# Ledger of designs, part 201: peptides against a protein of PDB entry 5KEZ

Target 1, 320 residues: chain A of PDB entry 5KEZ
Amino acid sequence: NVAIYNPFRPWWERYQPVSYKLCTRSGNEDEFRNMVTRCNNVGVRIYVDAVINHMCGNAVSAGTSSTCGSYFNPGSRDFPAVPYSGWDFNDGKCKTGSGDIENYNDATQVRDCRLTGLLDLALEKDYVRSKIAEYMNHLIDIGVAGFRLDASKHMWPGDIKAILDKLHNLNSNWFPAGSKPFIYQEVIDLGGEPIKSSDYFGNGRVTEFKYGAKLGTVIRKWNGEKMSYLKNWGEGWGFVPSDRALVFVDNHDNQRGHGAGGASILTFWDARLYKMAVGFMLAHPYGFTRVMSSYRWPRQFQNGNDVNDWVGPPNNNGVI

## One batch from the design tools (peptide; made by RFdiffusion4, then SolubleMPNN)

Design b2_p23_2_s2 (from b2_p23_2, 9 letters changed)
Fold by OpenDDE base, seed 4:
Structure b2_p23_2_s2 (fold): chain B 320 residues (1-320), chain A 23 residues (1-23)
Amino acid sequence: as target 1 above (320 residues)
Amino acid sequence: MKLDGFLWRPGSGFRDYFVERVP
């Protein structure tokens, strides 16, 4: 991915890929293989956050400022380490003036235009699908158990399916023969937009962002909400079917005071309430649960926003 | 009790907000 130095190596640089090389601040491919092997050997499975909707931002300077030193040129859409070229992006498909998503009530913009400047891959192309599948299959062959598909809302479900149909079975050294990768898709659906979580049920589980948002409200006792109202928690609250839901109290985005759920989201900063929420989530049968593991950073609020929301995990001069 | 009428504000996601701040 792109190496960002202003601010200094933020967490979000990881979501601006320039290649599919397993070479990042966290280590190289050999180290990753070693980690996956060691984890699998003790029954800990690895799921990869796969960034496959886009490459880096269109405004990033060309060069070799990347975690693996690969050259890239956003201006010309040149990513030779993949390789991708101008033919592999949706520049001509997006019809907005900026090239970015301007109206989230237009599903075609949401899927065909750039997410805040991130170069949008043409996932309708078999070539692009194959390059992504190759990347994911490499990970599968290493021994990962599945994937979180980043920014799934911004990909056509059919394109995702086409990629998933190219995936290998899981590595039989650790998984039963014929096992398929576990797929969960990040789709932010809090209502009011054309794109629905249900559009993606065919590909795997979907993140249920209503879960953390509403649970936070209840535990905080906002708007007269009571814990007793959780008696019909799950589908009874209008959430997606349990077998399609991946649930969580918070994620890295809304933990920083923004994103889906707003101020109701509980985090480790509110330790007591957070423990209650996590405990309830783990005890309740609804959905597949995900527990957040995070870190402290020096929060500085200005006008209700943390100006240090970019701060990444503990590191040694950028190396994790 | 069901989910209230809370609606997602278009483009209000943290990702969108954050990425827009990236040079």
Scores: peptide ipSAE 0.026, ipTM 0.630, DockQ to the pose 0.029; fails the geometry check
Fold by OpenDDE base, seed 3:
Structure b2_p23_2_s2 (fold): chain B 320 residues (1-320), chain A 23 residues (1-23)
Amino acid sequence: as target 1 above (320 residues)
Amino acid sequence: MKLDGFLWRPGSGFRDYFVERVP
């Protein structure tokens, strides 16, 4: 991915890929392979956060400022480490003046235009699908158990399906023969938009962001909410079917105050309430649960916003 | 509750989210 130095190595640089090389601040491919093997050998499965909707931001400077030193040029859409070129992006398909998503009530814009400047891959192209599948299959062959698909809301479900149909079975050294990768898709659907989580049910589970948002409101006792109202928690609250839901109290995005759910989201910063919410989530049968393990950073609020929300994990001069 | 769209600032992350506000 892009190596950002201003601010110094933010967490979000990880979501700006320039190649599919397994070479990042977290380690190289050999170290990753070793970790996956060691984890699998003790029954711990690895799921990869796969960024396949886009490459890096359109305004990032060209060069070799990347975690694996690969050259890239956002301006010319040149990513030779893949390789991608200008033919592999939706620049000509997006009809907005800026090239970015301007109206989230327009499903076509949401999927064909750039997410906040991130170069949008043309996932309708078999070439692009194949390059992504090769990346994911390499991970599967190493021994990962599945994937979180980042920014799934911004990809056409059919394009996702086409990629998934190219995937190998899981590595039979650790998984039953014929096992398929576990897929869950990040789709932010809090209602009121044309794109629905149900559009993605055919590909795997989806993130249920209503869960953390509503649970936070209840635990915080906002708007007269009571714990007794949780008697029909799950589908009774308008959530997706339990067998399609991946649930969580917080994630890395909304932990920083601006993600789906906003201020209602409980985090480790509110330790007591957070433990209550996580405890409830783990005790309740609805959905597939995910627990967040994060880190502290020096928060500095200005006008209600943490100006240090970019701070990445504890590191040694950028190396995690 | 009311949902508000939020675009992460360029240079501070490249994500979009919706914030649910308490009235």
Scores: peptide ipSAE 0.025, ipTM 0.657, DockQ to the pose 0.036; fails the geometry check
Fold by OpenDDE base, seed 1:
Structure b2_p23_2_s2 (fold): chain B 320 residues (1-320), chain A 23 residues (1-23)
Amino acid sequence: as target 1 above (320 residues)
Amino acid sequence: MKLDGFLWRPGSGFRDYFVERVP
């Protein structure tokens, strides 16, 4: 991914890819392979957060300032490490003046325009689909069990399906022959927008952001809500079907106060309440559960906002 | 509680979210 130095190596640089090389501040390919093997050998399965909707921001300077040293040029849409060129992006398809999503009530813009300047890949093209599938298949062959598809809301479900249809079966060294990768899709659907979580049910599970938001409200006892109201937790609360839900108390986005769910979201900063929420989630049968493993950072609030919400994970291997 | 759309832009860009207003 692109290396951002202002602010200094923020967490969100990881979501600005310039190649599909397994070479980031989290480690190199050998280290990743080793981890996957060791985890699989003790029954711990790995899913990868796959950023396949876009490449890096259009305003990032061209050069080799990337975690694996690959050259890239956002201005010319040149990503030779893949390779991608200007033919592989939706610049001509997006009809907004800025090239960015301007109206989230327009599903076409949401899927064909740039998410806050991030260069939007033309996922309708078989070439692009194949390059993404090659990346994902490499991971499958290493031994991962599945994927979180980042920014799925910004991809057409049919394009996602086309990519998924190109995927290998899971590695038979650890999984039964013919096993398919576990897929869940990040779709923020709290209502009010044309794109719905149900649009993506055919591809796999979907993130249920109502879960953490509502659970937080209950645990915090807001609006007179009580734990007893959780008797019909899940579908009874208007959530997606259990077999399509990926549930969580918090994620890296809403942990920083800006994500879906707002201030109701419980995090490790609220240790007691958070443990209660996580405990409940793990005990309750609704959905496929995800537990957050995060880190502390030096929070500094100004006007209600943490000015250090950019701080990335702790690093002890230098600036790479 | 009301849900509003919010576009969060950390540095060189990122995500849209719905923020539930706290009572």
Scores: peptide ipSAE 0.023, ipTM 0.637, DockQ to the pose 0.035
Fold by OpenDDE base, seed 2:
Structure b2_p23_2_s2 (fold): chain B 320 residues (1-320), chain A 23 residues (1-23)
Amino acid sequence: as target 1 above (320 residues)
Amino acid sequence: MKLDGFLWRPGSGFRDYFVERVP
């Protein structure tokens, strides 16, 4: 991915890929392979957060300032380490003035325009699909168990399916022969927009962002909410079917007040309430559960916003 | 229970949204 130095190596640089090389601040491919092997050998499975909707931001300077030293040029859409060129992006499809998503009520913009400046890949192209599949298959062959698909809301479900149809079975050294990768898709659907979580059910599970938002409201006792109202927790609250849901109390975005959920989201900053929420989630049968493992950072609020919300995990001069 | 309506608003940060309750 691109190496950002202002601010200094933020967490979100990981979501700005410039290649599919397994070479980042966390280590190289050999180290990753070793980790996967060790984890699998003790029954711990690895799921990769796959960033396949986009490459890096359009405003990032061209050069070799990346975690693996690969050259890239956002301005010309040149990513030779893949390789991608200007033919592999949706610039010509997006009709907004900015080139970014401007109206989330327009599904075409949501999927064909840039998410906050991130160069949007043309996933309709078989070439692009194949490059992504090759990346994911390499991970499967290493021994990962599945994938979180980042920014799935911004990809056409059919394009995702086309990629998934190219995937190998899981590595038989650790998984039963014929096993398929576990897929869950990040789709932020709190209602009010044309794109629905149900659009993606055919590809795998989807994130249920209503879960953490509503649970936080209940545990905080906001708006007269009571724990007794959780009797019909799950589908009874308008959530997606349990067998399609991946549920969580918080994620890296809403720990920082970003993304879905708002102020209701419980995090480790509210330790007591957070433990209650996580305990409830783990005890309740609804959905497939995900527990957050995070870190503290020196929060500094200015005008209601944490100016240090960019801070990544503990590191040694940028190396994790 | 009824779910509150939400409106998505673009934030100033990277992939930043804020959720506003729909009246």
Scores: peptide ipSAE 0.021, ipTM 0.623, DockQ to the pose 0.032

Design b2_p23_2_s3 (from b2_p23_2, 8 letters changed)
Fold by OpenDDE base, seed 3:
Structure b2_p23_2_s3 (fold): chain B 320 residues (1-320), chain A 23 residues (1-23)
Amino acid sequence: as target 1 above (320 residues)
Amino acid sequence: LRLDGYLWLPGSGFRDYFVERVP
């Protein structure tokens, strides 16, 4: 991915890929393979956050400022380490003036235009699908158990399906023969928008962002909410079917105060309430649960926003 | 920047976050 130095190596640089090389601030491919092997050998499975909707931001400077030193040029859409070229992006398909998503009530814009400047891959192309599948299959062959698909809301479900159909079975050294990768898709659906989580049920589980948002409201006792109202928690609250839901109290995005759910989201910063919410989540049978493990950073609020929300995990000169 | 409930803060990343209105 892009190596960002201003601010210094933020967490979000990970979501600006320039190649599919397993060479990042977390380690190299050999170290990753070793980690996956050791984890699998003790029954701990690895799921990869796969960024396949886009490459890096359109405004990032061309060069070799990347975690593996690969050259890239956002301006010309040149990613030779893949390789991708201008033919592999949706620049001509997006009809907005900026090239970015301008109206989230327009499903076509949401999927065909750039997410906040991130170069949008043409996932309708078999070439692009194949390059992504090769990346994911390499990970599967190493021994990962599945994937979080980042920014799934911004991809057409059919394109995702086409990629998933190219995937190998899981590595039989650790998984039963014929096992398929576990897939969960990041789809932000709090209602009121044309794109629905149900559009993605055919590909795997989806993130249920209503869960953390509503639970936060209840635990915080906002708007007269009571714990007794959780009697029909789950589908009774308008959530997706339990067998399609991946649930969580917070994630890395909304932990910073601006993600789906807004201020209602409980985080480790509110330790007591957070423990209550996580405890409830783990005790309740609804959905597949995910627990967040994060870190403290020097928060500095200006006009209600943390200006240091970019701060990444503890590191040694950018190396975790 | 807020667009239809999504918030993006320059310098905080290139991600859109949907912010639900809270009281």
Scores: peptide ipSAE 0.024, ipTM 0.664, DockQ to the pose 0.039; fails the geometry check
Fold by OpenDDE base, seed 5:
Order: structure tokens, then C-alpha cells, then sequence
Structure b2_p23_2_s3 (fold): chain B 320 residues (1-320), chain A 23 residues (1-23)
């Protein structure tokens, strides 16, 4: 991915890929392979956060400022380490003046235009689908068990399906023959927009952001809500079917105060309430549960916003 | 409808925003 130095190596640089090389601040491919093997050997499975909707930001300077030294040129859409070129992006398909998403009530903009300047891949093209599938298959062959698909809301469900149809079965060294990768898709759907979580049910599970938002409100006792109201928690609260839901109290985005769910989201900063929420989530049968492991950073609020929300995990001079 | 939050990427703008239907 792009190496950003201003601010100094923020967490979000990880979501600006310039190649599909397994070479980042966290380590190289050999180290990753070793970790996956050791985990699998004791029954711990690995699921990869796959960024496949886009490459890096269009305004990033060309060069070799990346975690593995790969050259890239956002201006010319040149990513030779893949390789991608200008033919592999949706620049011509997006009809907005800026080239960015301008109206989230227009599903075509949401999927065909750039997400906050991130170069949007033309996932309708078989070439692009194949390059992504090759990346994911390499991970499958290493021994991962499945994937979180980042920014799924910004991809056409059919394009995702086409990629998934190209995937190998899981590695038979650790998984039964014929096993399929576990897929869950990040889709923010709190209502009011044309894109729905149900659009993606055919590809796998989806993130249910209503879960953390509503649970936070209840445990915080906002709006007069009570724990007793959780009697019909799950589908009774308008959530997606349990067998399609991945549920969580918080994630890395909304933990920083501006993600889906707003201020209701409980985090480790509210330790007592957070433990209550996590305990409830783990005790209740609804959905597939995910528990967050995070870190403290030096929060600095200005006008209600944390100016240090970019701070990544503890590191040694940029190396995690 | 209530706008409860957004996802912001520094230097790029909003990654996403969401609205919630308030009963």
C-alpha cells in the first residue's frame, strides 16, 4: 500500500493499495505464511480484510513511496505491480463533475464513482476480476479461511459474485476437501439509501451496523431505552436474518467516533459499558460475532473531532 | 431521517455516510 508520512504512517494508508503483494508494515509474505501455518496448526483460522474496490487516492504523488517499494502513478492510473492501467478504472463510467461520489441516493454513483478520491476499479471487466481472484486465491492457497470484503457497498453484487466464483476451495492441508472460503461483506445500511444489505445476501454474510448502534443506545440508556427491550433482539429489531449477519459492538472506523452508529457506539474508552455490550453479544445467539481488539492513542479533540484519529497501532518507527 | 455519522479519510473527504430512520 501507499506509505504516507504526513501524518506519519496513519492506519488508513493500509486501505490504499498499489499492489497485491503481501509486503506491508506488518511483515513480508514469508512471515505471513508462517503465521497462518502456526495458527492453522492449533485450530485458529485467519480471515483477511481484502481491499478490492479501489486502489490508492487519485491525488497521491507518483513514485515508489509504498510499503514494498512498488512503483505507481495515480495520475495515469498506472499500477505495474498488478498490472493495472487506465483501462481498468471507472473514470469514464462515472458521470459526476468531480469524479467522486456526490450523491449516495444514486446507487450508480456509489458504485461507479470514486470513494473519497480512491481510484475506482472497473470490476465489470474480467481482467480486473481475474487479478483480484488471483490475489485472493494466493491467500487461500497459503491457508486463510476466508475474507472480509472492504467497501462492498461500493461494488456491484454481481461483480463480487463473479470474483467469488473464481475462488479455489480452501487448502486441504487444514480444511476438508471442498471447503469454501467464509465471506462477509462490509455494507453500511442503516436505512434511507437505495443500496440495501439484502442486495449482498447471495455472496455471503453482511455487517449489521444497526447492531452496535442500537445496542449502544440501549446500554447507554439513551432515549429512555431499557435492557428489557432486548427481549426480541435480532430480527425483531429489524436486523438482517441471523444467518446473514456478522455482528460487532465496534470496529476500527466507528471506534473513532464518526462511523456508522455515531456517538452511540461503545468502545474500550467506556470500559464498563463496553464489557456489558460485549458480554451481551457473546451470550445472545443472533448473528456471527466478532470481538474487537484495539489500542489506545492520544486523543485530542478540537471542535468535537479527534484530530489524532489517524493514529495507527503501536509501532517502532513505522514498523508494527 | 437522521444523519448519525460519516467515515472520513484525511485529505480525501468522506469515505461514507449513513442515515438512520428514527421512529
Amino acid sequence: as target 1 above (320 residues)
Amino acid sequence: LRLDGYLWLPGSGFRDYFVERVP
Scores: peptide ipSAE 0.026, ipTM 0.647, DockQ to the pose 0.035; fails the geometry check
Fold by OpenDDE base, seed 1:
Structure b2_p23_2_s3 (fold): chain B 320 residues (1-320), chain A 23 residues (1-23)
Amino acid sequence: as target 1 above (320 residues)
Amino acid sequence: LRLDGYLWLPGSGFRDYFVERVP
């Protein structure tokens, strides 16, 4: 991914790919392979947060400032490490003046325009689909069990399906022959927008962002809500079907007040309440559960906002 | 944009976000 130095190596640089090479601040390919093997050998499966909707920001300077040293040029849409060129992006498809999503009530903009300046890949093209599939298949062959598809809301479900249809079966060294990768898709659906979580059910599970938000409200006892109201937790609360839901108390975005969250979101900063929420989530049968493993950073609030919400994970292997 | 008690705002940084209306 791109190396951002202002602010200094933020967490979100990881979501600005310039190649599909497996070398980041989290480690190199050999280290990753080793981890996957060790985990699989003790029954711990790995899913990868796959950023396949876009490449890096359009305003990032060209050069080799990337975690693997690969050259890239956002201005010319040149990503030779893949390779991608100007033919592989939705610049001509997006009809907004800025090239960015301007109206989230327009599904075509949401899917064909740039998310906050991130260069939007033309996923309708078989070439692009194949390059992404090659990346994902490499991971499958290493031994991962599945994927979180980042920014799925910004991809056409049919394009996602086309990519998924190109995927290998899971590695038979650890999984039964013919096993398919576990897929869940990040879709923020709180109602009121044209894109619905149900649009993506055919591809796999979907993130249920109402879960953490509503649970937080209940645990915090806001609006007179009580734990007893959780008797019909899940579908009874208007959530997606359990077999399509990926549920969580918090994620990296809403932990920082971003993405799909608010003041109701419980995090490790509210340790007691957070433990209650996580405990409840793990005990309740609704959805496929995800537990957050995060880190402490030096929060500094100004006007209600943490100005240090950019701080990335702790690093002990140097700045690479 | 208000959705089910939440306010959606375009993010000034990397991502957009939804903010819950606090009582």
Scores: peptide ipSAE 0.019, ipTM 0.619, DockQ to the pose 0.031; fails the geometry check
Fold by OpenDDE base, seed 4:
Structure b2_p23_2_s3 (fold): chain B 320 residues (1-320), chain A 23 residues (1-23)
Amino acid sequence: as target 1 above (320 residues)
Amino acid sequence: LRLDGYLWLPGSGFRDYFVERVP
């Protein structure tokens, strides 16, 4: 991915890929293989956050400022380490003046235009699908158990399916023969938009962002909400079917105060309430649960926003 | 902060997110 130095190596640089090389701040491919092997050997499975909707931002300077030193040129849409070129992006498909998503009530913009300037891959192309599948299959062959698909809302479900149909079975050294990768898709659906979580049920589980938002409201006792109202928690609250839901109290985005769910989201900063929420989530049978592991950073609020929300995990001069 | 409920911080690498408003 792109190496960002202003601010200094933020966490979100990971979501600006320039290649599919397993060479990042966390280590090289050999180190990753070693980690996956060691984890699998003790029954800990690895799920990869796969960034496959886009490459890096269109405004990033061309060069070799990347975690693996690969050259890239956002201006010309040139990513030779893949390789991708201008033919592999949706520049001509997006009809907005900026090239970015401008109206989230337009499903075509949401899927065909750039997410906050991130170069949008043309996932309709078999070439692009195959390059992504190759990346994911490499990870599968290493021994990962599945994937979180980043920004799934911004990809057409059919394109995702086409990629998933190209995936190998899991590595039989650790998984039963014929096992398929576990797939969960990040789809932010809080209602009121054309794109629905149900559009993606055919590909795997979907993140249920209503879960953390509503649970936070209840535990905070906002709007007269009571814990007793959780008796019909799950589908009774309008959430997706349990067998399609991946649930969580917070994630890295909304933990920083501006993700889906708003101010109701509980985090480790509110330790007591957070423990209540996590405890309830783990005890309740609804959905597949995900527990957040985070870190402290020096928060500085200006106009209601943390100006240090970019700060990544503890590191040694950028190396984690 | 957008009027439609989406929040985006210029200059950051953050994505646009819908912010649910609690009454």
Scores: peptide ipSAE 0.022, ipTM 0.645, DockQ to the pose 0.032; fails the geometry check

